# Designs tried in a protein design run: peptides against a protein of PDB entry 3ESW. Part 26

Target 1, 322 residues: chain A of PDB entry 3ESW
Amino acid sequence: NNIDFDSIAKMLLIKYKDFILSKFKKAAPVENIRFQNLVHTNQFAQGVLGQSQHLCTVYDNPSWHSIVLETLDLDLIYKNVDKEFAKDGHAEGENIYTDYLVKELLRYFKQDFFKWCNKPDCNHCGQNTSENMTPLGSQGPNGEESKFNCGTVEIYKCNRCGNITRFPRYNDPIKLLETRKGRCGEWCNLFTLILKSFGLDVRYVWNREDHVWCEYFSNFLNRWVHVDSCEQSFDQPYIYSINWNKKMSYCIAFGKDGVVDVSKRYILQNELPRDQIKEEDLKFLCQFITKRLRYSLNDDEIYQLACRDEQEQIELIRGKTQ

## One batch from the design tools (peptide; made by RFdiffusion4, then SolubleMPNN)

Design b2_p27_8_s1
Fold by OpenDDE base, seed 5:
Structure b2_p27_8_s1 (fold): chain B 322 residues (1-322), chain A 27 residues (1-27)
Amino acid sequence: as target 1 above (322 residues)
Amino acid sequence: MSVAELKAKKEAEKIAKEIKEKEEKEK
């Protein structure tokens, strides 16, 4: 009896696919009740849900992608990418080109395009006058600032001329293409949109301890890659825990296709208490939101994403960011 | 437009199409 191993393998793959797809069917009534109860009773869960409603979808805007691509020096960017790719001699294959693109976008963004702003320059005295600026506090946006999704405005007085300078904290990434300055929030917000504008799979990573960064899915490396625009960092998830000796409790990644607890990738030492939610409830919450984000996808898309999710979970358990 | 700019624009157009097709299926 020649066991047709190929037929058995095909049958097992079909059954496995059906099993995976069954997990992404509409939530059972009990899961909906659990979800509603969790987001109404747990503030951290409510915060994760609220962030997902914005961060998972806001960057999927074709009009914004066009504006970004029209604003960037694409000739310079691709000239530099082509130059670095030519040095590799194509030995590692075509998929590595996207990694070179992301590395050049990090360089271009930090060196040529965007500015870090601890304090604004004085609007009256001009450039390089931030040393003369004294913080007076923060206030709500005015009528003009409110047009650009501004939550708060930092107020500064110039010690030299006595004039007031406003530093609006804009959340509109298109406004950030004009202002070209900010802190980690503005950097990550605009850089996430930039990466999305090149058609890349990108997640926004929120850290509870006041930092934010990106992840990019590298087809060359076949995994999620740490990307920090502030640091010009590619594939260095250790920089926070090891280099900065930062204490952290939660890192949550928000993408169009899912919400994932990525804390294990970044929290390598000095872990703070994870006391905001039960681990089982956080896992449930992320899975539930991810399931909702995938409701409109076809069976093949759901299956491919589920395989990618399983690979990521194995990576996060093994601690092998080699 | 460089070949590279054209690739970036085509990928943005692809994302736009995928979003539109999702919105039409949810109606």
Scores: peptide ipSAE 0.009, ipTM 0.387, DockQ to the pose 0.013
Fold by OpenDDE base, seed 1:
Structure b2_p27_8_s1 (fold): chain B 322 residues (1-322), chain A 27 residues (1-27)
Amino acid sequence: as target 1 above (322 residues)
Amino acid sequence: MSVAELKAKKEAEKIAKEIKEKEEKEK
């Protein structure tokens, strides 16, 4: 009896696909109740949900992508990418080109395009006057600042001329194309939009301990890659825990196709207590939101994304990028 | 102090007071 191993393999693959797809079916009534109770009773869960409602969808705006591409020096960017791609002589094909593009975008953004702002310059005294600025505190936005999704305005007094300078913390990334300055929040917000404008798979990573960065899905490396615009960093997830000796509790990634706890990629030492939510409830929450984000996808798209998720979970467990 | 400096000082004092009063109400 010649055992048709090919037929058995095909049947096992079908059963495996069906099993994977079964996890992404519409939530059962019991899962909906659990979700509602969790976001109603747990403040951290409510925060993750609130962030997902914004961060998972806001960057999928074709009009914003066009504005970004019209604003950037694309000729300079592609010239530099082509130069570095040609220099390394990589026969590894077209997929590596996107890694060079992201590396150049990191360089361009930090060196040529955007500015770090600890304190603003004095509006009256001009450039390089931030040393003369004393913080007075924070205020709500005025009528003009409110047009650009501004929640907070930092107020500074100039010690030289006595004038007040406002530093609005804009959350509108299109306004950031004009202002071209900020801290980690403004940097990550605009840089996430920039990467999305090139058609890349990007996640926004929120750290509870007041930092934010991106992840890019490299088709060449076949994994999520750490990307920090503030640091001009590519594939260096260890920089926070090891180089900065930063203490952290949670890192949550937000993308169009899912919400993922990526804490294991970044929290390598100095872990703070994870006491904001039960681990099982956080896992459930991220899976539940991810399932909702995928409800409109077909079975093949769901299956491909689920295979990617499984590969990432294996990576996070094995510490392969640590 | 110029009239402009005096105006800027008064505005700064006003804003600092308003910020402090908000921070005290949110505590």
Scores: peptide ipSAE 0.000, ipTM 0.295, DockQ to the pose 0.005
Fold by OpenDDE base, seed 2:
Structure b2_p27_8_s1 (fold): chain B 322 residues (1-322), chain A 27 residues (1-27)
Amino acid sequence: as target 1 above (322 residues)
Amino acid sequence: MSVAELKAKKEAEKIAKEIKEKEEKEK
């Protein structure tokens, strides 16, 4: 009996695909009850859910992508990408071009496009006057600021002229294309939209200890790549734990196709207590939200994403993110 | 947060504390 190993392998692959697809079927009543109880009883779980409802979908806006592409100097960007690709990239194949694009977008965004705003310049005294600004606190948005999804407005007084300058913390990334200034929140928000506008697979990473960054899925590297627009950083997940000696507890990635605890990629030392939720409940929560995000996908899309998820989990366990 | 962000946050926290201390003295 010649064991048709090819037929057995095909049958095993089919059964494996069916098994994977079975995990993404509609949630059982027990899972729905567990989810509802978790988000009603655990504040951290409620926060993760609330963030997922915004961050997983907000950047998938074709009108915003068009506005971004019309606003950026695409000729400069592609000229620089082509130049670097021509030097180093032709031997590595076409997939590496996208990594050069992301690296150029990091450069362009930090050096040519967006500005760090610790304190605003005085609206009366003009440019380079931030040193004269004293914070007075924060307040709610006015009628104009509220049009651009403004959560809070930081208020500053100029020590030179005594005038008040408002620094609205806009959450509308299209408004950020105009203002071109902010802190980590504004940087990551707009940069996530920029990467999405180029058709890239991007996640927004939230760190509980007041930082945010992106991940990009590199087809060349076949993995999620750390991307921090504030630092012009590509593939340097260690910068927070090692270079900054930052203490961290949670890093959660939010994308259109899933929510993933990526803490193991970034928390390499100085781990803070993970006491906000049980590890099993966090794992369940992320899987449950991910399952919901994939309900409209076809079987092939679900299978490909599940293979990517498995590869990422193996990477995170092995510590071989580099 | 970058070193610049951390410095910015610490400065903001310092000033928020100074504002609270002033508001508590004016009450």
Scores: peptide ipSAE 0.009, ipTM 0.370, DockQ to the pose 0.006
Fold by OpenDDE base, seed 3:
Structure b2_p27_8_s1 (fold): chain B 322 residues (1-322), chain A 27 residues (1-27)
Amino acid sequence: as target 1 above (322 residues)
Amino acid sequence: MSVAELKAKKEAEKIAKEIKEKEEKEK
């Protein structure tokens, strides 16, 4: 009796696919009630939902992608990518080219394009005058600043000339292509859009302890890769917990295809209390939002993304054991 | 906090301390 192991494997694969797809069907009434109760009763859950409504979709704007690609020095970028890619003799295949592209975009963005702004330069005294700036506080945007999704404006006085300089905290990434300065928020916002403009799978990672970065899905590495534009960092998720000795509680990744608790990737030591939400409720919340984001996808897309999710969850479990 | 944010926080804490020490000396 030759057991047709191939037939059994095919049958099991079909049943597994159907089981996975069943999880992404329209939410049951009980799940909707649980979700509504959670976001109405838990402030952290409400915050995650609010962020997902913006961060999961805002960067999927073809008009913005065009403006980005027209603004960047693409000739310089691709020249540098091609130069680095040629050193490896193509031995690792075409999929590694995208990793070289992301590494060059990190270099280009930090070295050639964008500036870190602890304090602005004085509008009257000119460049390299930030040392002379004293913070006076923050205020609401004026009529011009309000056009660019500005939530707050930091106010500085020049100790040399006495003039006031405004530092608007713009959330419009297109305005950031003009201003070319900011802190982690502005850096991550614009850099997320830049990566998306190259057609990459990108997530925005929010850390509760006032930092933000990206993740890029590498087809070469077949996983989500840590990307921090502020640090010019590629695949160094340990930099926060180990190198900075940063204490952290939550890291949440927001992408077009899902919301994922990625805390296990980044919180390697100095874990703060995770007391903002029950772990089961956070898991439910992320899964529920992810399910909603995938409602328009076909069965094959849903299945491929679910396989990717499972691989990521396995990675996140194993990474704590290495 | 990034090394830059830690620097910025240490600089902000230093500036806040210098402002507080100046305000205490002007009193």
Scores: peptide ipSAE 0.007, ipTM 0.332, DockQ to the pose 0.006

Design b2_p27_8_s3
Fold by OpenDDE base, seed 1:
Structure b2_p27_8_s3 (fold): chain B 322 residues (1-322), chain A 27 residues (1-27)
Amino acid sequence: as target 1 above (322 residues)
Amino acid sequence: KSVLEMKAEEEAKKIAEKIKEELEKKL
């Protein structure tokens, strides 16, 4: 009797799919209790949950996407993308076009659109006067600044004219399209929205040691790709640990389809103590939030995302970008 | 290893490769 190995393989694939889907079913009562206890007893867990409630959903706003696309010089962007894509001679296929788009958006954003603001220019003395600015501290927003999700305003005095200049730290990315200046927080916030406005699959990466960046899912590379708007960096996850010699403890990625501990991608050396939460509890927390974000998806969408998650976990364990 | 065990391992490896290819196509 010739064993029908093709039939056995099909049966194994069905059982494997069912097993994967079973992990994304509605949480058991015991898992809900564990989750509630964790977020009420662990401050780091509460912080991750709070960030997920904002960062996983805020950028999925079609009205904001339209405003972004109306504000950017799309003719310049696509002209540059088409030029770089034409140099490749289409040898790598059409999927590489999106990688060229992200690279051009990095260039455009840093070189043409947005400005780094260590200190603001004096509102009275005009451009290139930041050298004359002395920090006086920070205060709460005024009534106008409060309209644009501002939690903190940095106050500066001009050494030349004595006038006060306010630097509000806006969290509204639409306001950042107007102001076009900030530090890593403002850069990453607006750039995440820009990438989302092109229909890209994007995550916001939070580092506990006061930096933030993006990840983009490349269909050409079939993986998550490091993207830092401040550095105009594409696929250079090593820049923090190796080039900057930065010490880090946690990197958490927040996307519409999940929350993932991506620390292993970025923390290559000089790891700080991971003492804020138990590793098992962090893994549980990220999986639980991810499961909730996927509750409305169908079985095929859940399965595709779970396969992508598995490949990412294999990549992170092997320490090799696939 | 018996000739039967060697054949069983080869067939199991082919099944595992097909499973991998089907997973990779869906990724």
Scores: peptide ipSAE 0.017, ipTM 0.456, DockQ to the pose 0.040; fails the geometry check
Fold by OpenDDE base, seed 3:
Structure b2_p27_8_s3 (fold): chain B 322 residues (1-322), chain A 27 residues (1-27)
Amino acid sequence: as target 1 above (322 residues)
Amino acid sequence: KSVLEMKAEEEAKKIAEKIKEELEKKL
């Protein structure tokens, strides 16, 4: 009796696909109640939900993508990518080209395009005068600053000329294309939009301990890759825990297709207490938001993303056991 | 899921991928 192993395998794959798809169907009443109770009773859960409502969708704006691509020196970028790809990329296939693109965008952004701003230069004394600036505190935005989603304005006094310089903390990434300066928040915000403008799968990673970065899904590496624009870093998730000796509790990734606790990728040592939410409730929250973000996707898209999620979860477990 | 359940799922996925590759070679 030749067991048709091919037929059995096909049947098992169909049943497996149906089982996976069943997890992404409309939430049961009990899940909705649990979700509502969690976001109303837990401040951390409310914060994650609030961030997901913005970060998961804001960068999927075609008009912003066009403005970004018109603002960047695309000729320089592609010339550099093509040069690096011509050296080594042909042996690895076309999928590696996108990794070279992201590496060049990191170089271009840090070296040619954007500036770190710990303190602003004095508007009166000119360039390289930030050393003379004393912080006076923060204020609300004025009428002009408020047009660009400004949450706060840092106020500085020049020790040399006595004049006041304003440093608006803009959240509008299009305004950041003009200002071309900021801290980790402005860097990550604009760089996330830049990567999205090239049609890449990108997540915004929020760390509770005052840092933010990106993840890019590499088709060549078949995984999520750490990307930090401030550090010009590609695939170095260890830099925070190991190189900086940073203490961290939570890292949450926000993308169009889901919200994921990626703490296991970045928190390798010096783990702070995870006391803001129960682990089971955080897992439930991320899964519930992810499920909602996927409601409009077809069965094949849902299945492909679910397979990617499972691969990532396996990676995150193996990384703690090595 | 236990680490054991996740390893079992990973091995099941590797088996499924091998089955898929063999199926794609026959098509």
Scores: peptide ipSAE 0.016, ipTM 0.464, DockQ to the pose 0.048
Fold by OpenDDE base, seed 2:
Parts: structure tokens; C-alpha cells; sequence
Structure b2_p27_8_s3 (fold): chain B 322 residues (1-322), chain A 27 residues (1-27)
């Protein structure tokens, strides 16, 4: 009896698909109990859940995407992308065009659009006066600042004129299109929205050690690509651990389709103790949130995302993040 | 390994490669 290996392979593929889909079925009562207990007893788990409730969905706003596209100089952006693509991109096919787009968006955002703000300029003395600013601390937002999802306002006194300047830390990315200034939080927030506005698959990466960046899913590279708007960095996950010699414990990626511990991509050396949660509980938490985010997806979407997740896990295990 | 075990491993590898290729095509 010639074993029909093609028939066996087809049956294995069907059973494998069914097995994958079975993982995304409604959570068992025991999993719900474990999740509730974890979130109520572990502050880090509660923080990850709270971040997921915001970061996984907030950027999927079509009205915001329209406002972004109307605000950006699309003619300049596409002109630059077309110019760079015409040099080298034609040999690699159409899928590389999106990588050129993300690289141009990084350039445009850092050089032409957004500004780093260590200290604000004095509202009275005008531009290039930040050197004269002394921090007085932080306070709650006023009535105007509160309209733009402002959590805190940094207060500065001008050493020259004595006037107070407020630096509100806006979380509304549409307000950031107007203010065009901030630190890593404002940069990553608005840049995540910008990438989403081009229809890209994007994750927001939170690092416990006070940094944030993006990941973009490159169809050309067929993987998640590190993207840091602050650094104008594309595909350089090593910059924190190696170039900055930064010590880190956790990097968590938040996207519409899942929450993933991406620490292995970015923590290459100088690892800090991972003592905030048990590794098995963090893995369970991320999987449980991811499962909830996928409840409305069809079987084919779930299967495609699960295949993508598997490839990412293989990449992270093999250390093949070049 | 018996010749049968070697053939079974070779066919299992081909099945695994086809599974991988089908997974990669759906990516």
C-alpha cells in the first residue's frame, strides 16, 4: 500500500488548522478565573491589561486617519518615496515600496514635521529660549488642556522674564498634529497613528524602562520591523541594548490583533531582573488578551495571524533579528 | 536506522516542508 503522503499532508494541514483555531475559541471558565486572579493580584498584569485596552484599539479610528492624511505633505512624501524606489526598489518588486514609505515617514516626521521638546520655549520670549527654562514640577491639566486627554502638565519658569510656561503632556494624537512637539511618548503616539493612517500593520512597543517605539509588519521582509520615530530608525532593534547600553526588563508590543512580549528582540544584553510577574503568567496574559482581541475575526483571519505569530516566535527563539 | 525508518523520516521531512510552505504561502 503506497502511503499517499500527499493525502496525509493534507489531513495534517486540516487538523493543524483546526487545532490552531481551537486555541482562539471562547476562553474556558478556568482561564477566565486565572486571568481575573492575575489582573487583581499582579500590578504589572493590571498595567499590561490597561495599556492593551487603550493601545490595541485607539489608533483604529478612520476619522483620525483622514485628519492625518490631510495634515501631512503627501506630495512631498510620495515624491521622495518614488525617488528612492526608482533607484533601487524596482529590482526587489512592489512589496519593498512600503518599506521605502516607512523610511520616508521616519525622515519626514523627524526632520520636517515634529520637534523634540526637552524643555519648552518661553511663551513670552519666543523661539529658541528653552535654555532659560527651569522646571518647577508637574500639575494637573486646566480646563482647556483637559479637552485633549492631558494627564499631566509640566511647569517651567523663564529665568529671563520670570513668566510661567506650561508643557501639557497631551495623549490626544490629533492635538499633537497641531503642537508638533514632545518626548518619546508624544513621538511614538503620533507616529503610530501616522503609520496606521497609511493602512499599515503597526504595534506600539512599551518598554518598562521609560522608552516607547513602534513595530511595522513589512510584507517585503515578512516580519515585524523595529521602527523608532525619535531615532529615525528602521530595523535596528539592537540600538537600545548595544548602542545605548540600556538596561531593560520588559518590552511589550500592543497591536489591534494582539499583545506580544517582544523583549527577546530588544534585550540583547544588560537584562534587568524580570521580577514583576512570573514568565508563565506573562505568557498566559498576553495570549489571553490576544485571544480576546481576535474573538470577532473569521477562521481564515485567525489562522493567518496565528501563522504570523508562529513565525515571529521562531524568529525570536532563533535570534535571527538582524 | 532501518531503511524504512530513513524513508519515513525523509517523507516526514517532505510533509513538514509542505506544511511550512503552505504556512508561508498564507503569510
Amino acid sequence: as target 1 above (322 residues)
Amino acid sequence: KSVLEMKAEEEAKKIAEKIKEELEKKL
Scores: peptide ipSAE 0.016, ipTM 0.464, DockQ to the pose 0.040
Fold by OpenDDE base, seed 4:
Structure b2_p27_8_s3 (fold): chain B 322 residues (1-322), chain A 27 residues (1-27)
Amino acid sequence: as target 1 above (322 residues)
Amino acid sequence: KSVLEMKAEEEAKKIAEKIKEELEKKL
């Protein structure tokens, strides 16, 4: 009997897919109990859950994508992308074009579009007056500021004219298209939406030590790529640990399809104690949230994402960017 | 090893490679 090895291979592949898919089935009662106990007893777990409820879905808004695309200078962006793409001699239709797009969006956002705001300019004295601004503290939003998901307003007094300038910390990324200024939070928030507006797979990365950035899934590199709008950085996950010598404990990525502990990508040295949660509990939490985010996906989508997850986990274990 | 065992190992290796390639294509 000629063993049909192709048939055996197909059967093995089917069984493997079924096995992978079985992991993404509805959570068992015991897993739900573990999850509930974890988020009720561990503050860090509650924080990760709370962030996932917002960050995993907020950017998947087609109306916002339209507003973004209408606001950006797309002619300039694509002109620059096409120029750099052509310069490097790539053929049209290569997946690498999207990497050039993300690099140009980083350039455009930092150089042409958005501004870093350590302190606001004086509303009365005009541009380049931030040096004259003294912080008075923070307060809640007024009625107008509250329309744009503002949690905190920083208050400054001008040393020259004595007038008060408000710097609302808007969480509405559409308002940030108007204000065009902020710190790492505003930068990452709006830039995440910008990348999403181009139809890209994007994650928001939260670092416990007061920084935030993005990851983009490069179809050319076939992996998640570090993207920091503040730094105009593409594929430089080492910048925090190595270049900044930053001490960090946790980096958590939030995307529409999952929550992932990406700490191993970014924490290369000077690791702070990971004492906020047990490692097994954090792994369980991220997997549990990810599983919930995928409940509406079909088996093929689940399988493709599970394959991406496996590659990412291998990457994170090996410490090699492929 | 019988000729059949050697052939089975070679084919198992090819299957493993095809599974790996299919995984890598979907990865």
Scores: peptide ipSAE 0.017, ipTM 0.446, DockQ to the pose 0.057

